# Designs tried in a protein design run: peptides against a protein of PDB entry 5CWW. Part 82

Target 1, 194 residues: chain A of PDB entry 5CWW
Amino acid sequence: VPKLQGPFDFDLNPEDEQDDEVELKDIYVIGEKPRVADLMRGEEEELEMMKEDQHNGLSLNIICLLSTSGQVKICLDIDGVEAQWLPPRSKNKRLFAPPPEPPSLLTFQTFDTLKPAEVTPDGWPMFSEDATSPYSFYVTHPAGITYISLTPWVFRLESELQSDSEAGTEFRIDLLAKGQGSERDRIFTQTRTQ

## One batch from the design tools (peptide; made by RFdiffusion4, then SolubleMPNN)

Design b2_p21_2_s3
Fold by OpenDDE base, seed 3:
Structure b2_p21_2_s3 (fold): chain B 194 residues (1-194), chain A 21 residues (1-21)
Amino acid sequence: as target 1 above (194 residues)
Amino acid sequence: SEEEKRKRALEALKEALAKLR
């Protein structure tokens, strides 16, 4: 089990053992929407940017994993859910909190950004942010650039997370499962000059 | 299938949420 040495020990579920053959190249993290209570203690400018972004961000961290072959895995951090329901811990308790247990990641979606013929041993795909949206990003590889957007599902998932009613939850989850995943568009392809 | 995997992930999320309520 490759232990990614980081503040996030990914206990990859043993059923994802088929992914043990996937060599990871890059990680992209989309942080959870800051709680209004935490923002109210920060500078007013961050509050205004979050209010103007009519896009209520997801209350979960999203972890994107990128393989050397250009495979993207979109994961949700369940531990973010625990943080959402816990009242903001008083500033003084963070110093003595036991190290957070490794986050439990749930795989939401897996997809390829490269064609098999574009995969090269010396190719290194990389993530890059989209300055226009926190829930959109790019995968850059020597063969091309792929735009990815999580917006088709993120807001619907957030609406479910904020729902106080269990009524209809199963139906809404089924719709999220059956629905279109992330948007993916190849915006650039490198022409092999012969 | 990809849909089945996604459904299982979302169900696990639902169960995690239910334990916190």
Scores: peptide ipSAE 0.384, ipTM 0.876, DockQ to the pose 0.065
Fold by OpenDDE base, seed 2:
Structure b2_p21_2_s3 (fold): chain B 194 residues (1-194), chain A 21 residues (1-21)
Amino acid sequence: as target 1 above (194 residues)
Amino acid sequence: SEEEKRKRALEALKEALAKLR
C-alpha cells in the first residue's frame, strides 16, 4: 500500500520564500526508479528488461510545482534519498520519529509555460501525464497545451548519482547547470476566435 | 542567475549524497 505521505510541508528554501507570492495550483510527482536490489528478488527476466532499458530513470523523486501563472518549478526530493538508505526500522520501537522534517526540495529548473498575455485569473493550469514516458508530461491551460520532457538532463543526473568516482563530478555538475534543462514544446495553442 | 541557482542545487545534492555514503 503506497503510504500517502501526508501534505509535504514544503519548507521552500528560504531563498524561494521571496517567491511566496506564487500561488500553486497543481503538483506532479515523478516517482524514483525502482531499485535494482528490489528487482534482484524478482525473476531474471525483469532484470534483463531493466538492463535493456539502459534509460533507467532517476533514483530521486521529482516534484513539479505549477503556479496559477503557468510557472513550472521542477524540484528534486533529497529526502527520498535518505529514506532509501535508512535501514528498515525494526517493527518494535515506535520511536517517536520526530515529525518528518519537511522534504528538502532542490529546485533544478523554473520556467513559464504561458506568455504574460495568456495568464488569466480564471485560467487553471493543470499537469497531465504522458503515458509513453514517465519523464514527460503536459501542462494544460485554456490558452494551450505545453509538452515538457525531463529526458535531456535526468539521465545525466542519474549517471552522476550512480557514479562511484568523484573524479569529474564538478565538471559534470557544471554541464548540468549550464544545460538548457527540460524540453518544452507548445503543442497546442487555442486561437482566440475573435 | 538561474544557472547559479541550479548549480547550487546540484552541489547541495552532491553534498547530501556524499554524507550518505
Scores: peptide ipSAE 0.390, ipTM 0.878, DockQ to the pose 0.065
Fold by OpenDDE base, seed 5:
Structure b2_p21_2_s3 (fold): chain B 194 residues (1-194), chain A 21 residues (1-21)
Amino acid sequence: as target 1 above (194 residues)
Amino acid sequence: SEEEKRKRALEALKEALAKLR
């Protein structure tokens, strides 16, 4: 049964309540990196490929939201953290687990892919994957195509998540907050044939 | 600011992680 991605409860800071009802058009999910325990069940070949790609993915699910205006919100799924640290639920507790609460999403970044003049009422922006990278994708709109990459921050965030030391955490968080966000590049612009 | 929003999100994540440790 496809898990109906239920209503995401955005713990939106109450100050963001003034964001006009952003009509969402598409959602793109980047799944958390496979847990080592799940990798140990995979073929040895998959383990070797993941060892060579030193770029271990993020331990959190990333939820990308796309509005009608071409606004992208990059959100982190906090509930994914609980799933990693919870010992594998013994088979018997599955029966009485309350339905999983909708994932609490933290907004990491918000940005536009369209200029105001490119926004049209009939425009339908869509996500598409980059076959070459799990942390890169495209936003396609009739006005143009925008390449997006999360690589500038994902690996640094993962390093922080894996850090057992509380020492310097505040400093590293400040660096992540002040640092470069997602890479964004308009790779195609539709010339209006006048 | 966007930076402040991001910082708050990361701090919330840190707090969530600290509860799991």
Scores: peptide ipSAE 0.384, ipTM 0.878, DockQ to the pose 0.065
Fold by OpenDDE base, seed 4:
Structure b2_p21_2_s3 (fold): chain B 194 residues (1-194), chain A 21 residues (1-21)
Amino acid sequence: as target 1 above (194 residues)
Amino acid sequence: SEEEKRKRALEALKEALAKLR
């Protein structure tokens, strides 16, 4: 049963007071891929199929937030990290666990998909999936359509998350910080027919 | 800067990972 990813209570970090003024209109969640090791208890054939899909997705949930102004915020769910290292909690203990603390979200990137002149009070930007990649999506607005891809950093981040060695971690993290963020391309702009 | 914000986020992630190892 696909669990409806329930309403995420976003405790927006109170230190970014400027972000509290952003009216959110849409949310797009890219679910974590299970680690191959966790799937190793499944049929060996499923393991081979997952090895061939070399694009092991990020083991963290990615939460994308879209504002009325077309601002996109890409967030990483840190609580997903705990899920990777904790032995699978027996199904029975989840029922009596205190309500999960709101997910701790780390903002990886924030960017605008609209120019200031394209922002309208009645504008309703929305996310839409890319059927070709789980780490790519579109932001649609009456002014235009923007393609977004997380692929420039997601796989490198995953490699870091799966690394057994702390050696070079600081360097790799620094490279991720300084490196290219998400790809962003305006693929369509609505020409105002005057 | 955006880079600084990203760096802070990644550092926080690193710290979280280090606590789990």
Scores: peptide ipSAE 0.388, ipTM 0.878, DockQ to the pose 0.066

Design b2_p21_2_s4
Fold by OpenDDE base, seed 5:
Structure b2_p21_2_s4 (fold): chain B 194 residues (1-194), chain A 21 residues (1-21)
Amino acid sequence: as target 1 above (194 residues)
Amino acid sequence: SEEEKRRRRLEALKKALAKLR
């Protein structure tokens, strides 16, 4: 039987955003790319095909959350949540291992896709994938469509996670955190027919 | 280990993000 996953704890939420007040409408998950170290354990042929793809992936799951207001929260799965199966009922009274700490999601970036005047109480924003890129997607709402791309920072973050050098790592990570260079472009706006 | 390096970098990211909020 698959184990139910969750609850997830959100780490580093902005103080002003009482998460309790944000109604979520949709979730979009970008699966992690295999780590180079994990690929080195595979067959050589899979390694060559994956080397080209390795340059453009993040070895962390990305969880995007979309609110009724069109706010997007980009979270990183730092703990690496894997599909878990319920352990077979072994008869042995194994000591109640403390329940594993709930997986924590690190809030990387938060931004709006709607203007305040476009927000409606009954709004139904949704994620839609971009078939051309795993790190790009759309937010669709009755008011319009917004293109989002995570590509500007995903590669940089992965390069820091894979680097062998400790020199300047903290500084580059600080710059990456400050830059938060997700691309956001409103590609369509619905004109209110009066 | 490589895993320990990765963990330290992720902690550095957490700290970096915490400074912005």
Scores: peptide ipSAE 0.617, ipTM 0.950, DockQ to the pose 0.815; fails the geometry check
Fold by OpenDDE base, seed 1:
Structure b2_p21_2_s4 (fold): chain B 194 residues (1-194), chain A 21 residues (1-21)
Amino acid sequence: as target 1 above (194 residues)
Amino acid sequence: SEEEKRRRRLEALKKALAKLR
C-alpha cells in the first residue's frame, strides 16, 4: 500500500507568506528521471534505452501547484522524496522514531496564467499533460487555455547538477535562478460575448 | 562524493532563489 506522504513544507518566498489564503485547486507532478550515476548500477539492457532519455530529464521531482486565481507555483523536491511503501507489518516494536522532518519543497517560480479581470470566484483551473513533452503542460480555465513549458531551464539545471566542474557553478546557478525562463503562451481565449 | 557535490549545488540554488525574494 502506498504511504500517504506529507505534509510538505514549502520554502516559499516571504512575499508568498500571504499564501495561507491561496486556495489550491490542482497539483501536477513531473517525476524525476534517474541520475546517470544510478543508471550505472542498473541492468545493462535498461541502460541502452535510457541513454537517449537521460539527456532530456531532471533528476528532481517537480511539483506544480495551481490556485483558484490561476497562479502556478513550480516547486522542486530537493530532498528526493522517494515513493514510500508502508513497511511490512513486522511485529518489531521499533520505537516510534520521531516523525522525520517533513520534506521541503523549494519554490522555483511563481507566475499567473490569468489576467486579473479573468479571475472569477467560480473559476476552476486545471492542469493537463502535453503528450509531446514530459516537461510541458496546459492550464485550462473557462477564460482560456495556457501552454506552459519548463524545458528552457530543466535541461540547464540538470546539466549543472551533473557537471563535474565546480568552477563557475555558483554564477551559472545564479543565472538560472534569475532567468527561470518557463514558457507561457495563451493558446486560446474565450471571447466574452457582451 | 558525487552526492556531496549534488548537495552543494542544491544549496547554491536555494541561496540563489533566496536572494530574489
Scores: peptide ipSAE 0.617, ipTM 0.949, DockQ to the pose 0.725; fails the geometry check
Fold by OpenDDE base, seed 4:
Structure b2_p21_2_s4 (fold): chain B 194 residues (1-194), chain A 21 residues (1-21)
Amino acid sequence: as target 1 above (194 residues)
Amino acid sequence: SEEEKRRRRLEALKKALAKLR
């Protein structure tokens, strides 16, 4: 039986985000791609197939959070939360391992999909997947639909995580952090028929 | 270690993001 995981700690919440309990309405998870290093024990054919997939994926889970206001938070699972299964009911008193430190999510980017005037108290924004890319998705709201793509930075981040070169890594990571180049495009706006 | 390298890069990312806030 899959174990429900959580709560997650959020690292680096912007200070200016008042602890106003951002009411989350939806969560979208992009699962991590396996790391090449983890695959070195596989058959060469499996390794080659997975290398092709790795060039197109991030070796970190991405957790997208959507608030009632249409705010999206893009979080990275740095700790690499593996799928946990409920331990079989084996009577072995697993010594109370100290509760594992709650996994930390790193807030990479926060942005709004709605204008202030579009936010409604009863609004229910939702995520929907993009069938064309695992790193692209939509936020749907009665006011409109916003396309989001993480592709501009995901590949670059993975490249840095896998790079054998340490030269310039810190600089490139700093640029990645500053650039936060997620695409955000309002593809549909509901015209209020007066 | 590859894991140590990865950890350092993730820490660098965390630090870089922290500087923006």
Scores: peptide ipSAE 0.617, ipTM 0.950, DockQ to the pose 0.826; fails the geometry check
Fold by OpenDDE base, seed 3:
Structure b2_p21_2_s4 (fold): chain B 194 residues (1-194), chain A 21 residues (1-21)
Amino acid sequence: as target 1 above (194 residues)
Amino acid sequence: SEEEKRRRRLEALKKALAKLR
């Protein structure tokens, strides 16, 4: 049985008083791709099949949060939260290890998908996957559909995480953080038929 | 170790994002 994970600490959440009031409506998770170094410890045969899928993946889980207002928050799982399972009902009272520090989600980017005039109290924005890309998705709302792609920075971030060179890494990471270059395109807008 | 290098890079990312806030 899967164990419910959480609470998560949001590292570097903007202290904007508005964030405490943000009602989340949906969550979209992009699972991490295995690290090449971790695969090299396994059987060689599984490595070849996984290499093709890995060339464009991030070795961090991405957690996208969607608010009622259509705000998207892109978070990175920097601690590597693994799927936890409920321990089998073993009667052994394992000594209460102090609860592990709650896993931290690093807020990478926050942006809106709706205009203020499009936000409605009854509006329910939802995520949906893009079948053509694991790092692209849609936000669907009655007012319209927004395409989002994380591909512009995901590959670059993974390249820095896998690099053997420390030379210039800090500088490139700083540039990546500043760029926050997610693609966001409104692909459909609902025309109110008067 | 490679894991220590990875951790340092993630810490650098965290620091980089912190500078923007």
Scores: peptide ipSAE 0.615, ipTM 0.949, DockQ to the pose 0.840; fails the geometry check

Design b2_p21_3_s1 (from b2_p21_3, 10 letters changed)
Fold by OpenDDE base, seed 5:
Structure b2_p21_3_s1 (fold): chain B 194 residues (1-194), chain A 21 residues (1-21)
Amino acid sequence: as target 1 above (194 residues)
Amino acid sequence: RTAELARRLAALVERRRAERE
């Protein structure tokens, strides 16, 4: 039986956002690209072809959260949350290891997809995938559709995660933290025909 | 917030580097 995972702790939530004030409506997960080295243990020839495709993915799960107000939170799974199964009922009452600390998600970026005037109490924003890119998606709302792309920073972050050199890492990470650089474009706006 | 985010990301990078050594 799969174990229900959660709740997740959110690290670095904006201080001005009380968790109680943000009503979440949808979640979108971008799974980490499998480490080809771990999956391809045994198929050396296919490794070279997949290495070129590896340059386009993040070795972290990305969790996107969408609020009723159209706010998007981009969170990184730094701990590497894996699918957990309920341990087999081993009868041995061995030591209550303290419950493992709940996995934490690192809040990387928060941004709005709706203007304040477009926010409705009964809004039902939702995520939709982009079939052309695993790191791009849409937020659909009755007021409009917003395209989002994480590609501008995903590649840079993965480059740091794979780098063997410490040279310049601090500087580049500081730039990532300051800029984040997600693309956001309103591709459709619903005109209220009165 | 930005400084803490940078520190967390840097720590992750260092952890991943150490796992490859």
Scores: peptide ipSAE 0.633, ipTM 0.954, DockQ to the pose 0.799
Fold by OpenDDE base, seed 1:
Structure b2_p21_3_s1 (fold): chain B 194 residues (1-194), chain A 21 residues (1-21)
Amino acid sequence: as target 1 above (194 residues)
Amino acid sequence: RTAELARRLAALVERRRAERE
């Protein structure tokens, strides 16, 4: 049985966001790229075919959060939170180790998908996947549909995470932090017939 | 915020590099 995980602490939340004011409606998780070397431990022949596909993903989990107002928060799992299962009913009184510090997520980017006039108290925005890319998705709201792509910065960040060279890393990371570069495009807007 | 984000990302990159060495 999967274990419920949380609460999570959010590092670098916008200062103006009081946790009590943001009602979350949906969560979208983009799992980390499998380490082919770890998966292929014992199957050398399939390793060669997967090498070409290896360059297309981030070696971090991405957690996307969606609020009632259509705000999207992109968080990175930098600590490597793993799926947890309920321990088997072992009778051993494992001394309640103090609850581990709650895992932290790094808030990479926050942006809106709705205009202020489109926000409704009963709004229920939802994530949906893009079948063409694991790092692209849609936010659907009664007011419209927004396409989001993380691909522009995901590739760059992964390149840094895999780089053996320290040369220019600080500069490139600074550019990533300043200009995250997520694509955001409203592909549909509901026309209110007045 | 941006400067702190950059620091956190840089620290992650360094950690990953050290894990591969």
Scores: peptide ipSAE 0.633, ipTM 0.954, DockQ to the pose 0.797
Fold by OpenDDE base, seed 3:
Structure b2_p21_3_s1 (fold): chain B 194 residues (1-194), chain A 21 residues (1-21)
Amino acid sequence: as target 1 above (194 residues)
Amino acid sequence: RTAELARRLAALVERRRAERE
C-alpha cells in the first residue's frame, strides 16, 4: 500500500502568497525520466526503447498545482522524492526517529490561466494530459481551456543536468530562472449565451 | 527570488555532476 507522503515545503513561493489564500483544486505530476542505470538491470531490448524516450525527458519530477482561481504553480522535485510504501506490519517498534525534514519542492514558476472576470467561487479547474507530449497539458475551466507547454525550458534544464562541462552553466541557468518560458495559450473560450 | 532560484538550480546541476564522477 502506498504511503501518504507530505507535507511538502514549497521553496521560493511568492512572498505575497499566503498559503491560506490559495485553494488548490488539482494536482498534475510529470514523472522523471527513468534512470538508465536502474533500467540496465532489465532486459536489453527494453533498454533501447526506453533510451529513445529518455533523451526527451527531464530527470526531475514536476509537480503542477492548480488553484480555484486558475493559478498554476510549477514545482520541481529537487530532492528526488521516491514513492514510499507502508512498512509491513512488522512488530518492531522502531524508535520514532524524529520525522525527517519534510521534502521541499522548488517553485519554478507561477502563472494564471483565467482572467479575473472568469474566476468564480464555484470554479473547478482541472488538469488534463496532452496525448502528444508528456510535458504539455491543458487546464479546463467552465470559462475556457488553456494549453500549457513546459517544453521551452524542460529540455534546456535537462541539458544542464546532464552536462559534464561547467562552462557557461551559470549563465544558462540564470537565463532559465529569468525566462521560465512555459508556453500558455487559450485554445477555447466559452461564450456566455445570454 | 530569481537569483535564489538560479542558485538552487546551479547547486542541483553541480550535485548531479559530482554523482557522475
Scores: peptide ipSAE 0.632, ipTM 0.954, DockQ to the pose 0.795
Fold by OpenDDE base, seed 4:
Structure b2_p21_3_s1 (fold): chain B 194 residues (1-194), chain A 21 residues (1-21)
Amino acid sequence: as target 1 above (194 residues)
Amino acid sequence: RTAELARRLAALVERRRAERE
């Protein structure tokens, strides 16, 4: 049986966002691309083919959170939270180690998909996947549909995570932090037929 | 916030580099 994981601590929440004020409606998880080296210890030929595929993903889980207001939070799982299973009921009272400190999610970016006038108290925005890219998705709301792509920074971040060179890393990371660069495009707006 | 984000990301990059060495 899978173990329910959480709560998660959010690092670097925007100062103006009281966690208590954000009602989450949906979660979208973009799973990390597995490190091929860890999976393919035995099959060198498949390792080469999968290395090419590794360049196409982030070696971090991305957790996207969507609020009632249409706010999207892009969080990075920097701790590498793995799927946990309930330990088999072995009778040994393992001393409940104090619950490990909840894993932290790094809040990479926060942005709105709705205009203030489009926000409704009963709004129920939802994530939808983009079949063309694992790092792109849609936010659907009665007011409209917003396309989001993380591709502008995901590949850059992964390049840094895989880089053997320290040269220019700090500069490029600073650029990533300053210019988070997620694409956001309102592809559909519902015209209120009065 | 941006500076702290950069620091956190840089630390992650360094950690990953160290894990490969």
Scores: peptide ipSAE 0.633, ipTM 0.954, DockQ to the pose 0.794

Design b2_p21_3_s2 (from b2_p21_3, 7 letters changed)
Fold by OpenDDE base, seed 4:
Structure b2_p21_3_s2 (fold): chain B 194 residues (1-194), chain A 21 residues (1-21)
Amino acid sequence: as target 1 above (194 residues)
Amino acid sequence: RVKELAKKLAELVKKRQEERK
């Protein structure tokens, strides 16, 4: 049985955004690329297919959160939260290990997909996947549809995570943090038929 | 915030680099 995980601590949450004020409506998880070590146990054909995918993926889970207002929060799973299963009902009183420190999510970026005038109290924005890229998705709302792509920075971040050289890393990371180059494009706007 | 984000990302990168050594 899958174990429900949480709560998560949000690192670098915007000071102006009390988490308590943001009503979340949807979550979209982009799983980390498979680890090479996990691939070595697969069939060679699976390994080759996964190697191609590995070059294009991030070695971190990305957690996207969507609020009622159409705010998207992009979080990085820096702790590497893995799927947990309920331990079999083995009677062994696992000594209450101190509750593990709650896993932290690093808030990478926060942005709106709706204009203030488009926000409705009963709005229910939702994520939907992009079949063309695991790092692209849509936010759908009655007011419109917004395309989002994380590809501009995901590749760069992964390159740093996989780099054997520390040379220039700090500079490139600083640029990454400043740029936060997620693409955001409103592809559809519902015309209010007056 | 951006500076802190950069710091956290740099720490993450460093950690991953160390884990691969």
Scores: peptide ipSAE 0.549, ipTM 0.939, DockQ to the pose 0.786
Fold by OpenDDE base, seed 2:
Structure b2_p21_3_s2 (fold): chain B 194 residues (1-194), chain A 21 residues (1-21)
Amino acid sequence: as target 1 above (194 residues)
Amino acid sequence: RVKELAKKLAELVKKRQEERK
């Protein structure tokens, strides 16, 4: 039986975001790149072909949150939250381990997909995947459709995560944090027939 | 906020580098 996970702590959540005011409507999870070396321990030749076709993904899960107002929050799973299963009801050893510290999500970026005038109380924005890239997706709302791509920073972050040298890492991370760099494009806007 | 984000990302990168060693 899967174990219920949570609550998650949102690290670097904007202080001004009264967490109580943000009604979440949808969640979009981008799973971490599979460790092909762990999966393909027996097939060296397929490993080389998969290395070339291995769309260089991020070695972190990305959690995207969408509010009623069309706000998107991009969070990084820094703790590597894995699916947990309820331990078999073995009788005795509920060592009350102190409840593990709730896993933290690092808030990387927050941005809006709707203009204030487009926000409606009955608005129900939704995520949808992009078939062409795991790091791109759409936000669909009655007012319009917004394309989002995380690719401008995901590959740079992964390069740092995979780097063997600390040289220049701090500088590049600073640039990444300042730029954040998610692409956002309104591909469709519903014309209000006045 | 940006400085804190950069710090936490740097810590994450460092942690991952140490885990590979």
Scores: peptide ipSAE 0.554, ipTM 0.940, DockQ to the pose 0.781
Fold by OpenDDE base, seed 3:
Structure b2_p21_3_s2 (fold): chain B 194 residues (1-194), chain A 21 residues (1-21)
Amino acid sequence: as target 1 above (194 residues)
Amino acid sequence: RVKELAKKLAELVKKRQEERK
């Protein structure tokens, strides 16, 4: 049985966004690429296939949050949150150690997918995957469909995370933070039949 | 905000580099 996880702390959340004002409607998780050390236990063929997949992935989980207003928040899992399972019903009431400090999510980017006039109280925006890319997805709403791609920055960030040299890292990270560079494209807009 | 984001990312990169050494 899966264990419920949370709460999560949001690091660098915009000050103007009181968490109380943002009603979340959906969540989309992009899992981290497998660790190479865990792959060494597999068959050589599985290792090669996974290496190809690893070259095109981020070694961090990405948590995307979607509000009723169509706001998307891109968060990075810095602490490396793993799936947890309920312990088997062992009779020993082990004194519940105080819950560990809640893991932190780093707010990388926030942007809107809807115009203010498109936001409706009964609107329920949802995430959907892109079958062609693990780092691209869609936001669907009655007003339209928005394509989102994280590819412009994900591979650059991974390159820094895998770098053996500190030379130029600070400069390149500063450029990543300033540019962020997620693609956002409205691919469909529903015409209001008057 | 951007400066703090850059700082947090740089700290993460540094941590990962140290873990590989």
Scores: peptide ipSAE 0.554, ipTM 0.940, DockQ to the pose 0.788
Fold by OpenDDE base, seed 5:
Parts: sequence; structure tokens; C-alpha cells
Structure b2_p21_3_s2 (fold): chain B 194 residues (1-194), chain A 21 residues (1-21)
Amino acid sequence: as target 1 above (194 residues)
Amino acid sequence: RVKELAKKLAELVKKRQEERK
């Protein structure tokens, strides 16, 4: 039986966002780049084709949250949440290990996809995937469609995660944290037929 | 917030670097 996961703690959530006031409507998960070394232990030939695609992924899961107001929150799974199964009922009274600390999500970026005038109480924004890139997606709302791409910072973050040198890492991470270069483009706006 | 984010990301990078050694 799959184990129910959660609650998740949000690290560095914006102070002004009372989490209790943000109604979430959708979630979009971008899975971590497959560890090709772990998956391809048996198929050497497919390893070469995947090496080219390997340079373009993040070794962390990304969890995107979408509110009724069209706010997107981009979170990084820093703990590496994996699918968990309920342990078989082993009879042994294993000592109540303290419940593992709830997994933490690092809030990387928060931004709006809707203008204040476009927000409706009964709004139903949704995520949609981009078939051309795992790190790009759309937010659809009755008011319009917004294209989002995480590619600019994902590549930079992965380069740091894969780096063997600590030289300049702090500086580059500071720039990454300040820049948060997600692309956001409103590709369609619904004209209110009066 | 940005400073704390940078700190957390730096810690993550360091952790991943240590796991690969």
C-alpha cells in the first residue's frame, strides 16, 4: 500500500503569505533527472543517447504550486522525496523512532500569472505541460494563458550541484538567488466580450 | 529572504558535493 506523504514544510515561505489564506488549485511536479547510471546498468547503448539529454535536467524534483489567484510557487525538493510504501507489518516492536522530520520544500520563487483585475473567486487556474521541454509549462485560466520556463536557472543550479570546485560557488548562487530568471510570457488573453 | 535562499542553496550544493566524494 502506498504511504501517504506529507505534510510538507515550506522553508523560506514569504512572510506576508499566510499559508492559510492561499487556496491551492493545482500542483505540477517536474521529476528529477533520472540517474542514468542507476537506470541504465544493463543497457550501455542507450546511455550515449541519454548523455546528450542528461545535460539539461536538474538533479532535484521541482514542485510548482498554483493558487486560485494565479500565483505560482516554485519549490525545490531538497530532501529527495521518494515514493514510500508502508513497511510490511513486521511483528517486532521496533522502538518508536521519532517520526522522521517532515520533508522540507525550499521555496525558490513566487510570482503571479494574473493581474489583480483578472482574479476571480471561482477561478480555476491549471497547469499544462509543454511537450517540448520538461522545464516549461503553461498556466491556463479563463482570463488567459501564461507560458513559464524554468530553464534559465535550472541549468545554472545544476551546474553548481554537479561542480567539483567550491571556487566562486557562493557568488554564483547569490546571483542565482537574486536573479531567479524564470521566463514568464502571457501568450493569450481572453477578451471579455461585453 | 534572498540571503537566506542563497544560504540554503549553498548548503544544498555543498551537501551534494560531499555525497559525490
Scores: peptide ipSAE 0.553, ipTM 0.940, DockQ to the pose 0.786

